# Peptides against a protein of PDB entry 5TUV, part 89

Target 1, 107 residues: chain A of PDB entry 5TUV
Amino acid sequence: KEVIDRLRYLKAEIEDLELKERELDQQKLWLQQSIKNVMDDSINNRFSYVTHEDICNCFNGDTLLAIQAPSGTQLEVPIPEMGQNGQKKYQINLKSHSGPIHVLLIN
Target 2, 107 residues: chain B of PDB entry 5TUV
Amino acid sequence: AQECQNLEVERQRRLERIKQKQSQLQELILQQIAFKNLVQRNRHAEQQASRPPPPNSVIHLPFIIVNTSKKTVIDCSISNDKFEYLFNFDNTFEIHDDIEVLKRMGM

## One batch from the design tools (peptide; made by RFdiffusion4, then SolubleMPNN)

Design b2_p17_4_s1 (from b2_p17_4 with S1Q T5F F14H S17A)
Fold by OpenDDE base, seed 4:
Structure b2_p17_4_s1 (fold): chain B 107 residues (1-107), chain C 107 residues (1-107), chain A 17 residues (1-17)
Amino acid sequence: as target 1 above (107 residues)
Amino acid sequence: as target 2 above (107 residues)
Amino acid sequence: QPFKFTLGSFESFHYKA
């Protein structure tokens, strides 16, 4: 009886959890679309920027590059390997499909 | 018995997934809030200044920040259409996305 | 394992080489 009751309880709870998970999945999709809509709004897009000062306040002491590119731009960092001159290669590859990439030196 | 244990494992698995999804959802909410706050800040700032910021003084979303030592030599190869960039560094670097920057800004 | 990221995605990331 105790085992049967426990089984029944667990099965019911799992069913409820499944419903909850689906709810969260839908909420995620909704929110993602909402964010896209907000960011793509003409007015919001006009003001969707940070300043050099903002960046400088966030980072200190190093060379800072700001790389702006269209949404969907692909970034790849290959595994560092030894170069021809015995130096490890540290690389960043960027590929945009919808517009130019802009690079700014912050400091 | 064994069936109960199996269901308890499944229950725990679902609970963990739900927790992860809840966390991801919260992050999305924070992203949207941060973006809205950024837009609001910039709108207000431009209203007070009665002018937009200089074009080269701002970084439009989406963007990434690359930071490296001031001693790091950076080479950049750019495609003719500026759709493809290859950065070569002679030392290590870090990459931060715009979401992290907005968080650091307190948005 | 090359690191890959798409700008504008909802996934926040930090990379250190």
Scores: peptide ipSAE 0.642, ipTM 0.918, DockQ to the pose 0.940
Fold by OpenDDE base, seed 5:
Structure b2_p17_4_s1 (fold): chain B 107 residues (1-107), chain C 107 residues (1-107), chain A 17 residues (1-17)
Amino acid sequence: as target 1 above (107 residues)
Amino acid sequence: as target 2 above (107 residues)
Amino acid sequence: QPFKFTLGSFESFHYKA
């Protein structure tokens, strides 16, 4: 009796949780679309930028590269491997499919 | 019973997923708010200055920031169309996306 | 596996080499 009751309870709860998860999934999709719409608005797009000062205020005095690229640009960082001189190679690969990439040296 | 245990595991799994999705949803909300605040800030700033900022003084979204030591040697290979960039570093680096930058800016 | 990211994604990321 106890096992049967527990099973029934658990199944009902899991069903409720499934509904909740589905609700969250829908909310996520809605919000993502909303963000896209807001960002794609002509006025918002015109003002969707940060300044050199903004970046400098966010980071210390190291070398800072700002890389602006179209949405959808692919970034890849290979696993560091040992070079011929015994030095690890650190790399960043960027590939855009819709427009040019722009690099700015900030510091 | 074994079935009860299995359902308990499933229940916990779903609860954790829901928690994660709730967190992700909150992050999206914050992103939207941050973007709107950024746009508002820039609009106000340009109104006060009575002119837009110089083109090369701003970084348009989306972007990433690469942070590395001032001693780091950076080599860059660029395709003719500027659609592909290969960066080589002789030392470690950090990458920050625009979302993190907006957070650091307090948007 | 190499780290991969798509700019404009809704997912925030941070990479440290």
Scores: peptide ipSAE 0.642, ipTM 0.917, DockQ to the pose 0.952
Fold by OpenDDE base, seed 2:
Structure b2_p17_4_s1 (fold): chain B 107 residues (1-107), chain C 107 residues (1-107), chain A 17 residues (1-17)
Amino acid sequence: as target 1 above (107 residues)
Amino acid sequence: as target 2 above (107 residues)
Amino acid sequence: QPFKFTLGSFESFHYKA
C-alpha cells in the first residue's frame, strides 16, 4: 500500500515538474527573442557600444584587445601545444561569415 | 521497490534541470536589463555631448575582450577575405565576453 | 578539445589559457 501510494505520488509530481520545465523552456525562448528584438532595434543598435574607459575600468594592468565582430562569428581557442620552436602555442582563431572583424588596442 | 527508486532518481534529475533553467533565465533577464541600461547611458551621454563618439573610440556589441600580460607578444594574421583572424600569443591570455563586461560595468 | 564560442550567444563565457 505504501509503495503504491508513493509511486502514485512520484508520478504526479514528475508530471508537475515536466509542466514546469516546459514552462521555463518557453520563457527562455521568448526572452531570447525579446532580447534579440531589443538589440536589433535601430535606435538601440546605434547605442549598443562600450567605451575605452568602460573597458579600462573593468580591467587593470594588462594589454587589452577589444575584438568586435558580427553576431555568429566563431571563436576557437585550440589546446595549447608545443610549437616547433619549443614554445607553447597560444592562439585565438576567429571566423566571421557576415562582416569584418575590428580589433582595438585598449590598454 | 525498484520502480519507486527509479522515479525518485528521475524526480531529482528534473528538479536539478529546473533549477539550472531558472538560473539561466535569471541571467537572461539580467542581460536584457544590462543592455537597456547601456543604451540609456549612451543615449544620455551623446545628448549631453551633442555628438556621437568618434569612430574607433567605441566597441560595438557583440565583442570580446582579450587581456594578457604587458610582456606578451601578439601577432595577428588576417585571411585574404579579411573574415578570418589568427592571433598568436607567446604567453597565456584571458578572454571575456561582452556579457561579463557589462556585468563588471555595473549595468 | 578546443574551446569554441560564438559571438552573440546568450551564454556567457570566460576563458583562461
Scores: peptide ipSAE 0.627, ipTM 0.916, DockQ to the pose 0.946
Fold by OpenDDE base, seed 3:
Structure b2_p17_4_s1 (fold): chain B 107 residues (1-107), chain C 107 residues (1-107), chain A 17 residues (1-17)
Amino acid sequence: as target 1 above (107 residues)
Amino acid sequence: as target 2 above (107 residues)
Amino acid sequence: QPFKFTLGSFESFHYKA
């Protein structure tokens, strides 16, 4: 029966897809670890920065704040809400756990 | 028949998920390449200059860039240890992470 | 829900208020 054949095909394909997905998951994990290792290398870490010029070349016309913080720093942007005075609240919350946050005005 | 339909839906869902994971993996690869290129650039630049850049002239990873109108009023509240920051804006803003910046830089 | 992000994560993001 055509339906039976289709079922068999689908089941076999899904099994293959499951294997593929697991493979990708493992690759992701290994690559993430690789990136961490590269970034944590003392020499690489020393040179892991961008310049003001770099930022200015990427953005134009606006006030630019560069916020540097330790890895793991948590950023939260609340849903804009109307304040008591009728003004919408636009805010950014930052919380680090391992070091100070640094803010630079770029433009 | 119904089972066939269910499996087809599942198959499609898995295919899409795999596609997403493949894309994410590619992004990770690009991130690693970009970082390595950044490090190489900076090492070369410092070698040519025979000195490191001034400490406040560079932005160390990880970082974010906040851009807003030149007219936007920004208030910042900082904790004593500078581990917590609260930014208040009277207008809209955009946030870009370091990954996006590296992409824009062509790294 | 509020937007949340962790610096140093492997996820890229762009936020526009």
Scores: peptide ipSAE 0.642, ipTM 0.917, DockQ to the pose 0.952

Design b2_p17_4_s2 (from b2_p17_4, 5 letters changed)
Fold by OpenDDE base, seed 5:
Order: sequence, then C-alpha cells, then structure tokens
Structure b2_p17_4_s2 (fold): chain B 107 residues (1-107), chain C 107 residues (1-107), chain A 17 residues (1-17)
Amino acid sequence: as target 1 above (107 residues)
Amino acid sequence: as target 2 above (107 residues)
Amino acid sequence: QPFKFTLGSFESFHFKY
C-alpha cells in the first residue's frame, strides 16, 4: 500500500541520515583533535599570540582588558543582582586549574 | 498516517541537526586556518624584526578580551596563586574570545 | 543561571549585556 511504501521510504532515509550524522560527529572529533595537535606543537605554540596592536585594531573607544589563561579555565558571568548600595553587580569570575591567569590593560 | 507524519517530523529534525553540525565543522576548519595564518604571520614578523616581541607586548592564546566604557570602574580580586579572579564592574561589559578576535583580524 | 564559558573551547563565545 502507499502508506506502507511511504513508511519504508522514510525509515530508510532516516537511517541514512543517522549514518551521516555519525560521520559528522566523527569528523568533528577528528578536527578538534587536529586543532589541538597543531596548537600544541612547540613551534606553533611559540607563535600563538596576538599583539596589542592587533587588539587595538579590532576594538575602538573602550577600555580593553586582555585576559590570558590556560585552556580549560572556567569563566562565569553571574546574573546581575542589586547590590547593597542599589547598584547592579556586574561580575566576571575566572577559575583556572592548570596555571596562573594574566591580565593586561590594552587601552 | 500518523506514523508517517511522525517520521517526517523526525526526518526534518535530523536534517536540521545535520545542517548545524556541518556549520560547526566549517567553523572549526576556519579556526584551524586562522590559527595557522596567525602563526605564519608571527613567524614572518619575527624574522623581519630579527627578534621576538617583548613578553608583555603579546597575548598568548587562549585569551578573552573584555571591553567596557572608559568610565567603568573595575575592581579585581585575585587569589594568592592567581588561579582565581573576581572582577567587579560598576557598569556593563562585553566579552570576546580569541576566536572572534582572530576573525576580526582577518586571519 | 549564570553564563558559563570555558577558555580554549572550540565554540566561539561572545557576551554582551
């Protein structure tokens, strides 16, 4: 019957899509590992930086803080709450587990 | 039939996920390319200068950029080991990761 | 819930109030 044929078709297509999705998942994993390997290379790591000029060229007019931290450092921005003085609290929490955090004032 | 409709909905959901994953893969590819371009740029620049940049003049990956008004008062509390930072701002701010910066740099 | 991000993540991140 037509309905049965449609069901078979849809099931077959979904199966193909599942295979495609798994393929993409594997490719993502591979590419992530590739990026890690490239970044961890001693020569690449030596040159994995931006300059103050680079940052200044990307942003204008504001105070700019550059925060360098080890990979895996956790960043948290709490929901602003009213402080005791009636001022909203705008915060950034940083927690590193593998090394110190470095802060630079760019401008 | 209802089953056909259910499968068609599932098919569409999977197609959307695949599309999203394909986009994510493209972003990863761009990240890797950007990083390689950054390394190449820096290597070439240091070769021309015949010296590395001063340590405090560069920002090593990974990093984030925080931008806020020049009128914003920033208070920072730091742990003794510099593994934990708490930033307090009296006004709003923006955070940009290194990936965005590399994009803005045209890497 | 507060916004959370991990440095070095493969996901690009931008925060703005």
Scores: peptide ipSAE 0.658, ipTM 0.919, DockQ to the pose 0.923
Fold by OpenDDE base, seed 4:
Structure b2_p17_4_s2 (fold): chain B 107 residues (1-107), chain C 107 residues (1-107), chain A 17 residues (1-17)
Amino acid sequence: as target 1 above (107 residues)
Amino acid sequence: as target 2 above (107 residues)
Amino acid sequence: QPFKFTLGSFESFHFKY
């Protein structure tokens, strides 16, 4: 009947969608590894930078800090809380595991 | 029928997940393209200049950009662990990662 | 529940108060 045919169609489509989803999952993993390989290449790594001009062209009017750190560095922004002087705390916590953190004042 | 409706809901759920994964995959592709374009740009620029840029004039990936008011007071402290940094701001700020910067650069 | 981010992640990050 019509309902039975619809059920069969839906079940078959869902199976196809499952395959598609798994395919996309694998493609994501592959692409992530590809990106890592490209970025870790010595020549590419040598040229993996932006300039002060690049940053200034992207942002205007405020103080800009550039913070460079090794991949894997963990960044944390706590919820603002009242400090000892009654002022809200606005903080950035950085934890590097493999190398130094470099800070540049852009403007 | 209820079973048909349940399967239609499941089908739609899977379609939405697939759509999201396709979008995420597209973003990864764009990231890789942007990085490759950045490398090519920098290689060409250094070839034209016949020298690398000055050491403190560039920001190496990965990085973040912190944007805050010109009036914001920023303090930076390093913990006993030399890999841990604490930035204190007396006002709010924005953080932009390198991926966003490359997008803004048109890479 | 602080906001957390890992540099070099494939996930793009933007923070604003």
Scores: peptide ipSAE 0.657, ipTM 0.918, DockQ to the pose 0.906
Fold by OpenDDE base, seed 1:
Structure b2_p17_4_s2 (fold): chain B 107 residues (1-107), chain C 107 residues (1-107), chain A 17 residues (1-17)
Amino acid sequence: as target 1 above (107 residues)
Amino acid sequence: as target 2 above (107 residues)
Amino acid sequence: QPFKFTLGSFESFHFKY
């Protein structure tokens, strides 16, 4: 009887957890869509930028490149391979399908 | 008894998934808040300056930041597809997305 | 395998060799 009671309890709890998980999944989708809507708003989009100073404050020294591209742009970093000169090739490949890519050097 | 054990394992698995989903949801909320704060900051700044920033002084979202040594040689080429870019570095680099930048900015 | 990332993703991204 104890085992039977435990089984019933566990089954009921799992059912509740299933409902909770589905609820969270829906909330995630809703929030993602909400964020997209906010970012795509004309007024918000106009002001959706960071400044040269912002970047400099976040990162000290070194060379900084800012690369702006449309949402959905695919970025690939290949595994470094040896070049003809015996030097490893460190690369970034960007593929945009909806607009131009802009590059800024940050000092 | 074996059935109880199986259900207990399932219960734990679901609890962990729920925890992960809750964390992801929280991060999305923070992203939205950060974006709204960024927009508000920029709107206020432009109002105070009575002009928009120069075109090449800001980086529009979405973007990435590439950080590399000051000695690193960087080459950028455009492929046959005008929307495809190849960056070559003679040394290692780091990449940061806009989400991380906004966090570092304290948005 | 190469590292892949999509700009505008909701998941934060950081890469370092």
Scores: peptide ipSAE 0.654, ipTM 0.918, DockQ to the pose 0.889
Fold by OpenDDE base, seed 2:
Structure b2_p17_4_s2 (fold): chain B 107 residues (1-107), chain C 107 residues (1-107), chain A 17 residues (1-17)
Amino acid sequence: as target 1 above (107 residues)
Amino acid sequence: as target 2 above (107 residues)
Amino acid sequence: QPFKFTLGSFESFHFKY
C-alpha cells in the first residue's frame, strides 16, 4: 500500500513538474523575444555601445581587441594544431552573414 | 519498489532542470536590465556632451573582447567575401562576450 | 571539435585556453 501510494504521489508530482518546466520554457522564449525587441528599437540601438574606457575599466595588463559584428555572426576557435613551423596555431574564425566586422584595438 | 526508485530519480532530475531554467531566466532578466541601463547611461552622456561620440570611439553591441599578452603577435586576414575574418595569434588568448563585459561594468 | 559561439546569443560565452 505504501509503495502504491508513493508511486501515485510521484507520478502526480512529475506531472506538475512537467507543467512547470513547460512554463519556464515559454517564459524563456518570451524574455528572449522581449530582449530582442528592446535591442532592435531604433533609439535603443543607437545607444547600444560601450566605450574604450568601459573596456579598460574591465580589463588591464593585456592587449585588448574589440570585435563588433552583426548578430548571428559565427565565431569558431579551432583546437590548437601544430603549424607548419611546429608552433601551435591559435586562431579565431569569424563569419558574418549580414554585415561588416569592425575591429578596434583598445590598448 | 524499483519503479518507485526510478520515478524518484526522474523527479529529482526534473527538479534540477527546473532549477537550472529558473537560473537562466534570472540571467536573461539581468541582461535586459543591464542593456537598459547601458542605453540610459549613454543617452545621458550624449546629452551632456551635446553630441554623439566619434564613430571609432565606441564598440556597438554585439561584440566580443579578446585579450592576450602584450607580447602576442596578432595577424588578421580578411577573405574575399569580406565577411570572413581569420585572426592568428602566436600565443593563447581569452575571449569575453558582451554580456560578461556589461556585468563587469556593473550595468 | 572547435569551440563555437554566435554573437548575439543569450548564452554567455567565455573562452580560455
Scores: peptide ipSAE 0.656, ipTM 0.917, DockQ to the pose 0.908

Design b2_p17_4_s3 (from b2_p17_4, 6 letters changed)
Fold by OpenDDE base, seed 2:
Structure b2_p17_4_s3 (fold): chain B 107 residues (1-107), chain C 107 residues (1-107), chain A 17 residues (1-17)
Amino acid sequence: as target 1 above (107 residues)
Amino acid sequence: as target 2 above (107 residues)
Amino acid sequence: QPIKITLGSFESFHIKY
């Protein structure tokens, strides 16, 4: 029947899509590892920075804080909730496990 | 048949996932390129200046940028070892990661 | 649920409150 033929076709296509998805997953892993290797290179690491000028060119007008931390640092941003006085709380929590955190006032 | 309909839905779901993964892979490629361009730029700049930038004039990756109103009061609590930071804002803020910054820089 | 992010991850993020 037409339905049987359609089922066969769909199953075959889904199988091909599964293969494609696995291929993309593998490529992602390879690329991520490549990026890590590039970033971990001593020479590249030495030059892996942006300047105050770079940041100022990207953002205008408001107070800008640059927070530098080691890879793996945990950033937590609680959902703003009403405080005791009816004011919403806006917070940022940072926790590093491998090195100090540095904060720079840009603007 | 219901099975045919189910497979059609599954097929479409997989196609969408593949599309998303392809997009994510492309973004990773762009990230790698951006980082390499950043490193090259900085190497060239330091060669021309014949010196590294001042220590507190650059922001090393990884980093985040916090943008808030100039009227926002920011309180910061720092752990003794500087591994933990707690920021309190009396108003809203916006956070940008280093990837977005590199994009804005045109890297 | 608070947003939890690991710095240095490959996934870009943007937070606005």
Scores: peptide ipSAE 0.626, ipTM 0.918, DockQ to the pose 0.934
Fold by OpenDDE base, seed 3:
Structure b2_p17_4_s3 (fold): chain B 107 residues (1-107), chain C 107 residues (1-107), chain A 17 residues (1-17)
Amino acid sequence: as target 1 above (107 residues)
Amino acid sequence: as target 2 above (107 residues)
Amino acid sequence: QPIKITLGSFESFHIKY
């Protein structure tokens, strides 16, 4: 029947999709490792920066803070909630475990 | 048949996951390209200038950009070792990561 | 739940409040 044929088709396709998904997972892992290797290279690391001009070209009109921190630094941004004084809390929490955090005022 | 319907749902679910993973993989590729372009740009720029940029004039990766109104009052609490930062804003803000910045820069 | 992000990760993010 048509149903039997459909079932056979679907099962075969799902099997192919499983293989494809596993392939993509592996590709992602390898690419991530590749990126890490590139970024960790001493020469690349030396030149892995942007300038104030770069930032100003990307943004305008407001106060811009650039916060540089070591890889692995944890950023926490609580959902704005009402504080004890009735004012919403807008907060950013940063915690580094490997080095200091550096903040630059761009404009 | 119920079995056919179940498999069709599963098929669609897998297709969507694969699509998402493909997109994520493409983004990783773009990130790697952008980083390489950034490094190349900076190397060339420093060669032309025959000097590295001043330490406080550049933002090293990884970083985030915080954008807020010029009227926003920002309070920052810093740990002694500068490993922990707590920012308080009296108004809304936006956070952009370095990946987005590189995209905006056209890298 | 607060948004938690690790800098240097491969996942791009944008936060707006």
Scores: peptide ipSAE 0.627, ipTM 0.918, DockQ to the pose 0.930
Fold by OpenDDE base, seed 5:
Structure b2_p17_4_s3 (fold): chain B 107 residues (1-107), chain C 107 residues (1-107), chain A 17 residues (1-17)
Amino acid sequence: as target 1 above (107 residues)
Amino acid sequence: as target 2 above (107 residues)
Amino acid sequence: QPIKITLGSFESFHIKY
């Protein structure tokens, strides 16, 4: 009796949670599309930038490279492995499919 | 009962997923707000200066920031069309995306 | 396996090696 009632209760709760999860998924998709629309707006796109000063204020004391690339650019960072000379290899690979990549030395 | 335990595990799993999705949704909202604030700031700044910023003085979204020691030697291989970049570092580095930068800027 | 990220993604990331 108690087990059966508990099972029914749990099943009903899981059903409610499923509905909630779907709602959140839909909200996520809607918001993502909204953000894209806002960013793609011509006026907003014109002003969608940060300055060298902004970056310098966020980071201190190191070499800073700013890499601007089109949306959709692929970033690949291999796991560091030992090279032939016994030194670990630290690499960054960037591949754009829609436009040039621009690199700036900030600091 | 075993079935009851299985459903309880499933319930907890769904609850955790919902929690994660709620957090992700909140982050998206903050991203949109940050972007709008950035645009507003830049628009106002250009109005006050009565001119746009000089070329190559700003970094357009999307971008990443690579942070490494000033002693780090960086080698870069670039494709002819600048669509592909390969960076080699002789030491460790950190990569920060534009979202993190906007957060650090207080947008 | 290398970390692969697409710029413009809605998911923030930080990589440190």
Scores: peptide ipSAE 0.630, ipTM 0.919, DockQ to the pose 0.934
Fold by OpenDDE base, seed 4:
Structure b2_p17_4_s3 (fold): chain B 107 residues (1-107), chain C 107 residues (1-107), chain A 17 residues (1-17)
Amino acid sequence: as target 1 above (107 residues)
Amino acid sequence: as target 2 above (107 residues)
Amino acid sequence: QPIKITLGSFESFHIKY
């Protein structure tokens, strides 16, 4: 009796949770599309930038490079390995397919 | 009892997935809000200044920030069309995306 | 095993080496 009731309860709850999960999935897709639309808007795109001051306020006194690239640009960061000189190599690879990449030295 | 245990495991799994999806959804919401706030800020700032900022003084989205020691030697290889970049560092570096920057900016 | 990221993605990332 108790077990049966518990089983019934669990099954009902799982069903509700499944519905909730599907709802969240749909909301995610909707929101992602919404964000894309907002960012791709001509006016918003015109003002979608940060300043050097913004960056400086976010980070301290190391060398800061700002790398701007079109959406969809591929960033590859290999795992550091020992180079020919015995030093680990640290690399960043960027590949854009839709436009040029711009690099700004902040400090 | 065994069936109850199995369903409880499934229930817990679903609850965890829902929790993760809820968190991801909230992050997306925050991203959209941050972007809208950024655009609004910039529009207002340009209105007050009665001019756009100098082109090389701003970083357009999307972007990444690379920070490294001031002692780090950075070598950059660039394709002719500037669609491909290869950065070589002789020391460690850190990469931050634009989403993190907007968060740090308080957007 | 390089880390591969697409700029403009909805997923935030942070890399430190």
Scores: peptide ipSAE 0.631, ipTM 0.919, DockQ to the pose 0.916

